# Peptides against a protein of PDB entry 4CIC, part 140

Target 1, 148 residues: chain A of PDB entry 4CIC
Amino acid sequence: KVSTKGHYGVQAMFDLAQHFGEGPVSLKSIAERQGLSEPYLEQLIAVLRKAGLVKSVRGAQGGYILAREPRDIKVGDIIRVLEGPIAPVESVSQDDPEHSLKFDFSVTKSVWEKVKKSIEEVLDSITLADMLKDAEEAQMAQGYMYYI
Target 2, 147 residues: chain B of PDB entry 4CIC
Amino acid sequence: KVSTKGHYGVQAMFDLAQHFGEGPVSLKSIAERQGLSEPYLEQLIAVLRKAGLVKSVRGAQGGYILAREPRDIKVGDIIRVLEGPIAPVESVSQDDPEHSLKFDFSVTKSVWEKVKKSIEEVLDSITLADMLKDAEEAQMAQGYMYY

## One batch from the design tools (peptide; made by RFdiffusion4, then SolubleMPNN)

Design b2_p22_7_s1 (from b2_p22_7, 12 letters changed)
Fold by OpenDDE base, seed 4:
Structure b2_p22_7_s1 (fold): chain B 148 residues (1-148), chain C 147 residues (1-147), chain A 22 residues (1-22)
Amino acid sequence: as target 1 above (148 residues)
Amino acid sequence: as target 2 above (147 residues)
Amino acid sequence: SIAEKVAEQEKALEEPKSLTLL
């Protein structure tokens, strides 16, 4: 599962992408739009800021902005920052050298590596700009359904 | 992450695939080979048996066998049985009826659906027979590296 | 260790049947 952190982190980053170019967005406004608690969002934003995906703007109109354009931020970048490396299985500590020789472990590992690669390819193929485009297309499709 | 249940469930099913055609395998022998506790393996096997992926054989040489040939069991089948539907995100309970009217074209939901589909395609593309073949190939490759 | 694997397995038995894919 994408953790609750990854899920809500992508939502928060997408909210910042929707407001990209409009100036700094307050955590309160993001929290209200995304249905997040402000303290939870503060933790997510702190991690994203430390990774250089988000910038803090100071002043009376202070808040947060994307540190890069939406096209330059992959969903995979957000997930790696919030959850670490995409690992389909917990690394059962490789440190038992006696069990390292069991061939069976290598074959099951290869299955999980294929799953990992597939997830990485998908998440690295989607940018915040792609998500913005998908949102616009969906909003247009809804607008047309009201006129028919 | 594939849960510990999914991971060890695939290992246990792969062990049964390696012994397919040799007759019933004891849970003890699977547990010893796969580094599983016997009680943990019993729970996994109970689920797999209920799903019809494993059969119990009774008698003095009793144990477990695959219910189907290794080629007829996908990794995706094992994972769905042990863990349920592949869900990349927890379904945040849609049960808040006040939010039900937002056609929550959650653009985020579409991302997770793409991830789900990708995982399903991978897991449904790998059979226990493919894993057996990969095992034979890697055993041969190791044999050649020692010469 | 075998003991750590057993403890992890026992914990995984208590965890709800949800695909933790990541």
Scores: peptide ipSAE 0.051, ipTM 0.791, DockQ to the pose 0.142; fails the geometry check
Fold by OpenDDE base, seed 5:
Structure b2_p22_7_s1 (fold): chain B 148 residues (1-148), chain C 147 residues (1-147), chain A 22 residues (1-22)
Amino acid sequence: as target 1 above (148 residues)
Amino acid sequence: as target 2 above (147 residues)
Amino acid sequence: SIAEKVAEQEKALEEPKSLTLL
């Protein structure tokens, strides 16, 4: 499951992408726009900042900005920073050496590794710039439906 | 994360695939081979049986069998039966109609729908027969490393 | 431990059926 952390992390990063080039955005404004608690967003932003995806700007107009252009940030990068490696199944610790389970475990593990790889490929194929474009296209499509 | 239920459900179904054609397998024997609790396996098997993926056989040699050939059971079928539809993110309830959030929500939702589709395609591309074949190939490869 | 695996399995039965995939 994309954790609540991954989901809201992508939303917060997407909000920062929408404001990219407009200067620093306050955590309060992101929290209000994304329906997040400010303390929860502070924790997300702290992790994203430490990973170098977000920068803190100091001053009267202080806040946060993307550390890179939206095209240079994949959804997969955000998820890996917030959640770590995509693990479809917890590696059940190899701690039981005695049972013939090694063989069956290897085959089932390969299924989950294929799922992992597929998820990684999808998330690494989507940038914040792609999300911005999809947003613009959706807005244009809605605008046309109100004028017909 | 594939739930513990999905993971162990695939293991239990794979055990039944390895014994396909040998007759009914006891829950106890599956539980012992797969490192599952028997009560947990009983709950999994009850769901799989209700979905028509497993059959119960009665008698002195009673137990469970696959209801279909291993080639006719996808990993995706097992997962859907045990866990329901693949949902990468919980649908946060649409309960706040007032915020301009509709737009951002639609784009983020599309990302998770792409992830969902990709997982479904992978899980629907793998049968229990493919898993049996991969098992045989792995066993043969190990046998050759000892010579 | 086998007991820890059993407890994890029992807990997983109580967890809501949402495919937590990531």
Scores: peptide ipSAE 0.064, ipTM 0.795, DockQ to the pose 0.128; fails the geometry check
Fold by OpenDDE base, seed 2:
Structure b2_p22_7_s1 (fold): chain B 148 residues (1-148), chain C 147 residues (1-147), chain A 22 residues (1-22)
Amino acid sequence: as target 1 above (148 residues)
Amino acid sequence: as target 2 above (147 residues)
Amino acid sequence: SIAEKVAEQEKALEEPKSLTLL
């Protein structure tokens, strides 16, 4: 499961991508559109801002914008910022110092590393621009389904 | 995250695969080798048995065996049995009828569906037999690093 | 409810940063 942070972080970043070039968006407006609490969104945006994915704009029309173009932000970048490294399994094995000498080639670890790599490849293959395009295509498809 | 159940379930199934053809393995011996508590392993094995991945053997040399050959058990089968369907995101949004949230939700959903599919493809591409082979290759590689 | 979503979001803030991808 993508954490709720990862999920809503991608959703909030996608909302900012939809408004990219229109100027700063208020947290309130993002929260309303995305069904997020404003305090929760504020915490997400604070992390995303610190990571340089989002910029705060001050003034009467203040708010937030993407710090980069939607094409320059991968879903994987958002997830790594919010959640840290993609870890399919918690390495339970850090705390036992006594077994230090066995090269613990865990075959199970290699399975989870393959899963990790696969997830990273998928998330790094999808940009916010790709998501915008998919949204536009889906709107067009819905428009066509109402005419049939 | 593969849940702790999924992780240790695969580990326990892999232990049973390593002993496949040697007869029934006791839960105690699996627990000791895999660093699991016996009560925790008993819960995992009960689920795996109910799903038909493991068989219980009764008698003096009783215990558990794989119900199928290692090549006929995918990692994905184990995970689906222990955790259910691979769900990258809990669908929080079944209950909100408001149309505007549905569209943005659909695009984010498609991202998670792509992730799901990718995970399923990986886990369904790996059998317990593949894991046994990888273990053997690693033992050989370690043997060569000592010479 | 919105309150349940808020509580779930607050709980998700306290949960340790683990990519539970499965």
Scores: peptide ipSAE 0.065, ipTM 0.797, DockQ to the pose 0.110; fails the geometry check
Fold by OpenDDE base, seed 1:
Structure b2_p22_7_s1 (fold): chain B 148 residues (1-148), chain C 147 residues (1-147), chain A 22 residues (1-22)
Amino acid sequence: as target 1 above (148 residues)
Amino acid sequence: as target 2 above (147 residues)
Amino acid sequence: SIAEKVAEQEKALEEPKSLTLL
């Protein structure tokens, strides 16, 4: 599973992408649209801001904006910021120095590395701009289904 | 992460694949080789047996064997048996009937479906026979580095 | 329930950074 943190982090970043160029969006408005608690969203946004994916705008019309264009933000970038490196399996072996000496050519490790690589390739192939396009295409398809 | 259950389940199935055709393997011997507790391995084997991936052999030389040839067992089959369907994100929406009415064309859902499909394709492309071959190739490569 | 989603979100904040990919 993508963690709940990764899932909702992508959702919050996508909401900011939908409003890109319209000015700052309040956390309240993102929370309401995306079904997130404001306190939870504040923690996500704090991490995303520290990573330079979002910017805070101060003032009466203050809030958050994307720090880069939607095309310059991959889903993989968001996941790496929120969750860290994509690791399919916890390396059980980091803390046991006695097991470190077996060149555990664990064929099982190579399976998980293949899974990791495949996930990284997928997440790095999808930008927030691709997600915006997919949303527009789906909204158009729904609009046509009501006119038949 | 693959759950600890999925990880160790694949490891236990791979141990049984390495001994395929040699007869029944004791849970104790698998546990010792794979660094697993016997009680934990018993739980994994019970699930794998119920799914028909392993067979129990009774007697003094009793234990477990693969129920199918290593080539006929995908890593994806093992994971689906132990963990259920590969789900990249818990569908937060299954139990909330009120949210079920929003045609949540969540573009975010489509991202996770792409990730799911990618994981399934990888895990369904790897058999226990492929893992045996990879182990043999690596053991040969290590043998040549010492000469 | 909205309350259950909030509780699940709060719990997910405490959960260690386990990229549970499966």
Scores: peptide ipSAE 0.058, ipTM 0.787, DockQ to the pose 0.118; fails the geometry check

Design b2_p22_7_s2 (from b2_p22_7, 11 letters changed)
Fold by OpenDDE base, seed 5:
Structure b2_p22_7_s2 (fold): chain B 148 residues (1-148), chain C 147 residues (1-147), chain A 22 residues (1-22)
Amino acid sequence: as target 1 above (148 residues)
Amino acid sequence: as target 2 above (147 residues)
Amino acid sequence: SIAELVAKQESALEEPETLTLL
């Protein structure tokens, strides 16, 4: 499951993608649009900035922008920055050497590795540009439903 | 992430698959083999039994068996029983009507739906029989490395 | 100890493990 952090991080990045080329977006405006608390968004943006996905702009019209074009930011990149490596199972702390799990869980591990790979492939196949396109197509489809 | 519940549930079901046809397996023996606590395993087995994936056998050699053949139990079936529907995002309680999210998150939702579908496809493609086969192949490969 | 492992699992069960990424 994508954490709330990953989910809201993708929403915030998508908001910045929607405003890409329009200049810096304030955290307040993102928070209001995406239904996020400003303090929570500040923490997300700080992480995203440190990872080089977002840039801060200073000044009276200061705020944040995408550090790269929407096509160059995968959903998988956002998730890896916010949550770390995509792990399908929580790493039960292998750190207890005395509980030598006598069973090679290699088979069960392989199931989770297949799940991991599948998630990575999906998330790495979707860019912020793809999301923008899907949003435009959805808006067009809604517009056509009002004309029928 | 598959919860600890899902992970250990698959391990316990796989242990039962390895012993399929040998008769009932005690919770103690599963716990010892899979590195699980017996009380935790009791809770898992109770859920799996209620869902009809496992049967309890009574008697001196009592315990649990798979309710179906390993080929008829998908990993996805186990996960759905233990965790419910595969959800890629925790449903943030949509129950706060005041946070009218002005934005139709249809696009972000579609991302998570794609992830969900992908997970479901993987987990529904793997049976306990496939896991048994993979274990046998791994053991054979280890055996051949010693020659 | 099995008891410590149980206590750690029980504490991990009581912690809503924020099911991060599946």
Scores: peptide ipSAE 0.038, ipTM 0.765, DockQ to the pose 0.135; fails the geometry check
Fold by OpenDDE base, seed 1:
Structure b2_p22_7_s2 (fold): chain B 148 residues (1-148), chain C 147 residues (1-147), chain A 22 residues (1-22)
Amino acid sequence: as target 1 above (148 residues)
Amino acid sequence: as target 2 above (147 residues)
Amino acid sequence: SIAELVAKQESALEEPETLTLL
C-alpha cells in the first residue's frame, strides 16, 4: 500500500504538472483542488523541494512550480523521495538482532524482491507527462459522451 | 510492504510445502523453524485453515498439512487470504464518507491500479511449488561451492 | 469533523502509517 504520504505527494505533483508553464501555484490553491489540508501539503512540499522536484517562488504571486519538466519526473522518483527505497517487506532483522531469523529465508526474500522490482518498473515507467496525457484523454472521452 | 502477517503467512505455508506428503507438522516445529512465536502462528494458521489452504489433523501425531498440492497454491492466494484484496493505496474514501475527495482523481487512481495489477501478476505467477524448486536449486548451488 | 481529518492527516505525516507499497 502506497502510504497516504506517497499518494498525496503524487496528487500534489500532478497538480503542479497541470499548471506547468503557467507560473507559480499557491499551496492554498493546490490544497483546495486536491482536497488536502494546507499544513499537510506544506510538509509534503518541503520534502519535494529539498529533493529538487519543486521550486519555491517568492513574491505576491509566489508559490510553487515543478523544478523539472513533467516528462523528466517519474512517479517512482516522487515515491522514492517521500517514502525512500521501495521495500516490499520490513526487514524484521533491523530492530531485534536477537530474533535474527536463523533460517536463510532466501526463497521468501526472492519473492519480495520480485514484487519490489515489478513495482519499481511500473512506477519508473509513468511520468507526470504520461499522467497529463491520460487526463486529457479522459476529459475528451467525457466530452464526447455528452454530445450523443 | 507485505505486512508482517503476509510475510510470516508465506513462510509458514512454505514450511508446510517442504513437508508435503510427510504427514502432519506440529505448530511448534513450524514456529521453531520459521522463528515465529507459537501463539502468532496459531492465529495465522486459523485464518489459512478457514480459507481452505491448510488442514488440521487430530491425534498424538496431529498438526497441520497443506489442503492442496504446492503447485495449486499461489503466493497471491496466501496474501489475499491473510490481507484481503491487494490494495496499493488505502481507499481514503472507505472510512470517512463525508470526506469523499470531491475530485475524481481518476488519473492518480489509474497509477495505483497499474501498480496493483503488477503486484497481482507477480504474486499469482509464483506457487509454493516454484518456491520449493528455487530452494532446491539454491541448496545445490551452495553444495557445489564447497567442493 | 474537518478538524479530526486535519489531525488524522497531520498524524499520518508524523507517523506515516506505513501502508508500505505492498
Scores: peptide ipSAE 0.025, ipTM 0.758, DockQ to the pose 0.108; fails the geometry check
Fold by OpenDDE base, seed 2:
Structure b2_p22_7_s2 (fold): chain B 148 residues (1-148), chain C 147 residues (1-147), chain A 22 residues (1-22)
Amino acid sequence: as target 1 above (148 residues)
Amino acid sequence: as target 2 above (147 residues)
Amino acid sequence: SIAELVAKQESALEEPETLTLL
């Protein structure tokens, strides 16, 4: 399960991608469109800004913009920034070295490493530009379903 | 992250796979080998038994066995039994239909569905027999590093 | 309610619910 933080972080970054090139977007407008609380979004945006995925623009039309083009931001980049390294299992603290049959631990670990790699490959294969394209395609498909 | 429940469930099922064909294994012996608390393992085994992945054997040499051959138990089967359906995002309760721009919700959902599918494909591609083979290969590799 | 959504978001902020990437 992606955390609520990762989920809403991707949602907020996608909103910024939809408005890319239109200028700065206010946190209030993102919160309203995405169904997020403004205080929660402030915390997410602060992390994303510190990681260099988002820029703050000051002024009367101030707000936030993507720091890079949508094609240069992977979903995996957003998740890593918000949640840290994709870890499929919590590292059971290695603190009891004596009785853990070191061998059995290695095989189960390899299963979770395969899961990790698979998740990373998927998340690194999807950019905000891919999400924008998928949105446009879905909008066109809905438009066609209403005209048939 | 696989829950601690899923992780230890796979570990306990793998221990039962290593002893498959040797007869019933006591919960105590699994707990000792796998570094699990016996009470925690009892809860896991109760779920796995109800799902038909494990059988309880009664008697003086009673314990647990795999209900199927290791090749017929996927890691995905164990995870689904212990954790339910693999859901990459908690369903934000659809309770506010009015203000959620239905469209943006669909695209973000598709990302998580791709992640879900990828996890399912991996977990369904690995059997307890594959894990046994990987264990044997790793044991041989360690044996060769000591010579 | 919006208040329940806010409360869920605030509780999700206090407890870093460890990414159970299942």
Scores: peptide ipSAE 0.023, ipTM 0.770, DockQ to the pose 0.099; fails the geometry check
Fold by OpenDDE base, seed 4:
Structure b2_p22_7_s2 (fold): chain B 148 residues (1-148), chain C 147 residues (1-147), chain A 22 residues (1-22)
Amino acid sequence: as target 1 above (148 residues)
Amino acid sequence: as target 2 above (147 residues)
Amino acid sequence: SIAELVAKQESALEEPETLTLL
């Protein structure tokens, strides 16, 4: 399960991708379009900015822009920034050396590592540009349904 | 991230797989081997039993056994029983019809559906028998490193 | 009540830290 933070972070980054090249977008406008609270979005954008995925523009037409082209931002990059490393299981504190020696622990760990790898591969295969393309394709499909 | 419940549930099911064919295993013995509290394990086993993955055996040598062979139990089956459907994102209550109409919501949803499918494919590709085999292979590898 | 203590211990044990399966 992607956290609410990861989910809304991807939504906010996708909104910025849709406006890429149009100039800075206000947090208010992103919040209104994405149905996010402005204070929550401020926290997300602060993290994304610190990670260098978003830039702040100052001035009367100030706001936020993507720091890179949509094709150069993976969904996996957004998730890693917002949630940290994709961990399939919480590291139950490896601090009990008696538990680390249990063979069963290594096998169960390998299952979760396979899950992790699979998630990482999917998230790293999807860019904001891929999401924009999927959006355009679905808009065209909806547009054709209104003409029938 | 698999919940603690899913993690320990897979450990408990794997312990039962290691003892498959040896007869009923006590909750106490599973708890000791897996480093679980017995009360927590009782709750897990109750859910797994209700789902038909585990059977209770009554008597002086009573306990629990797998209800099926290890090859017939996928990790995905265990996770679905313990955690419910694999959801990549918490369903933010779809109850706001205004949010359902936003095109952006459909695209982000498709990303999470791809993640879900990938997780399901992995978890449904691994059986308790595969885990037993991986265990035997790793024991052999450790045995060779000590010589 | 013992039921509230059991429900709090069950709720503290049933806090799966829902390690949100990413």
Scores: peptide ipSAE 0.026, ipTM 0.766, DockQ to the pose 0.081; fails the geometry check

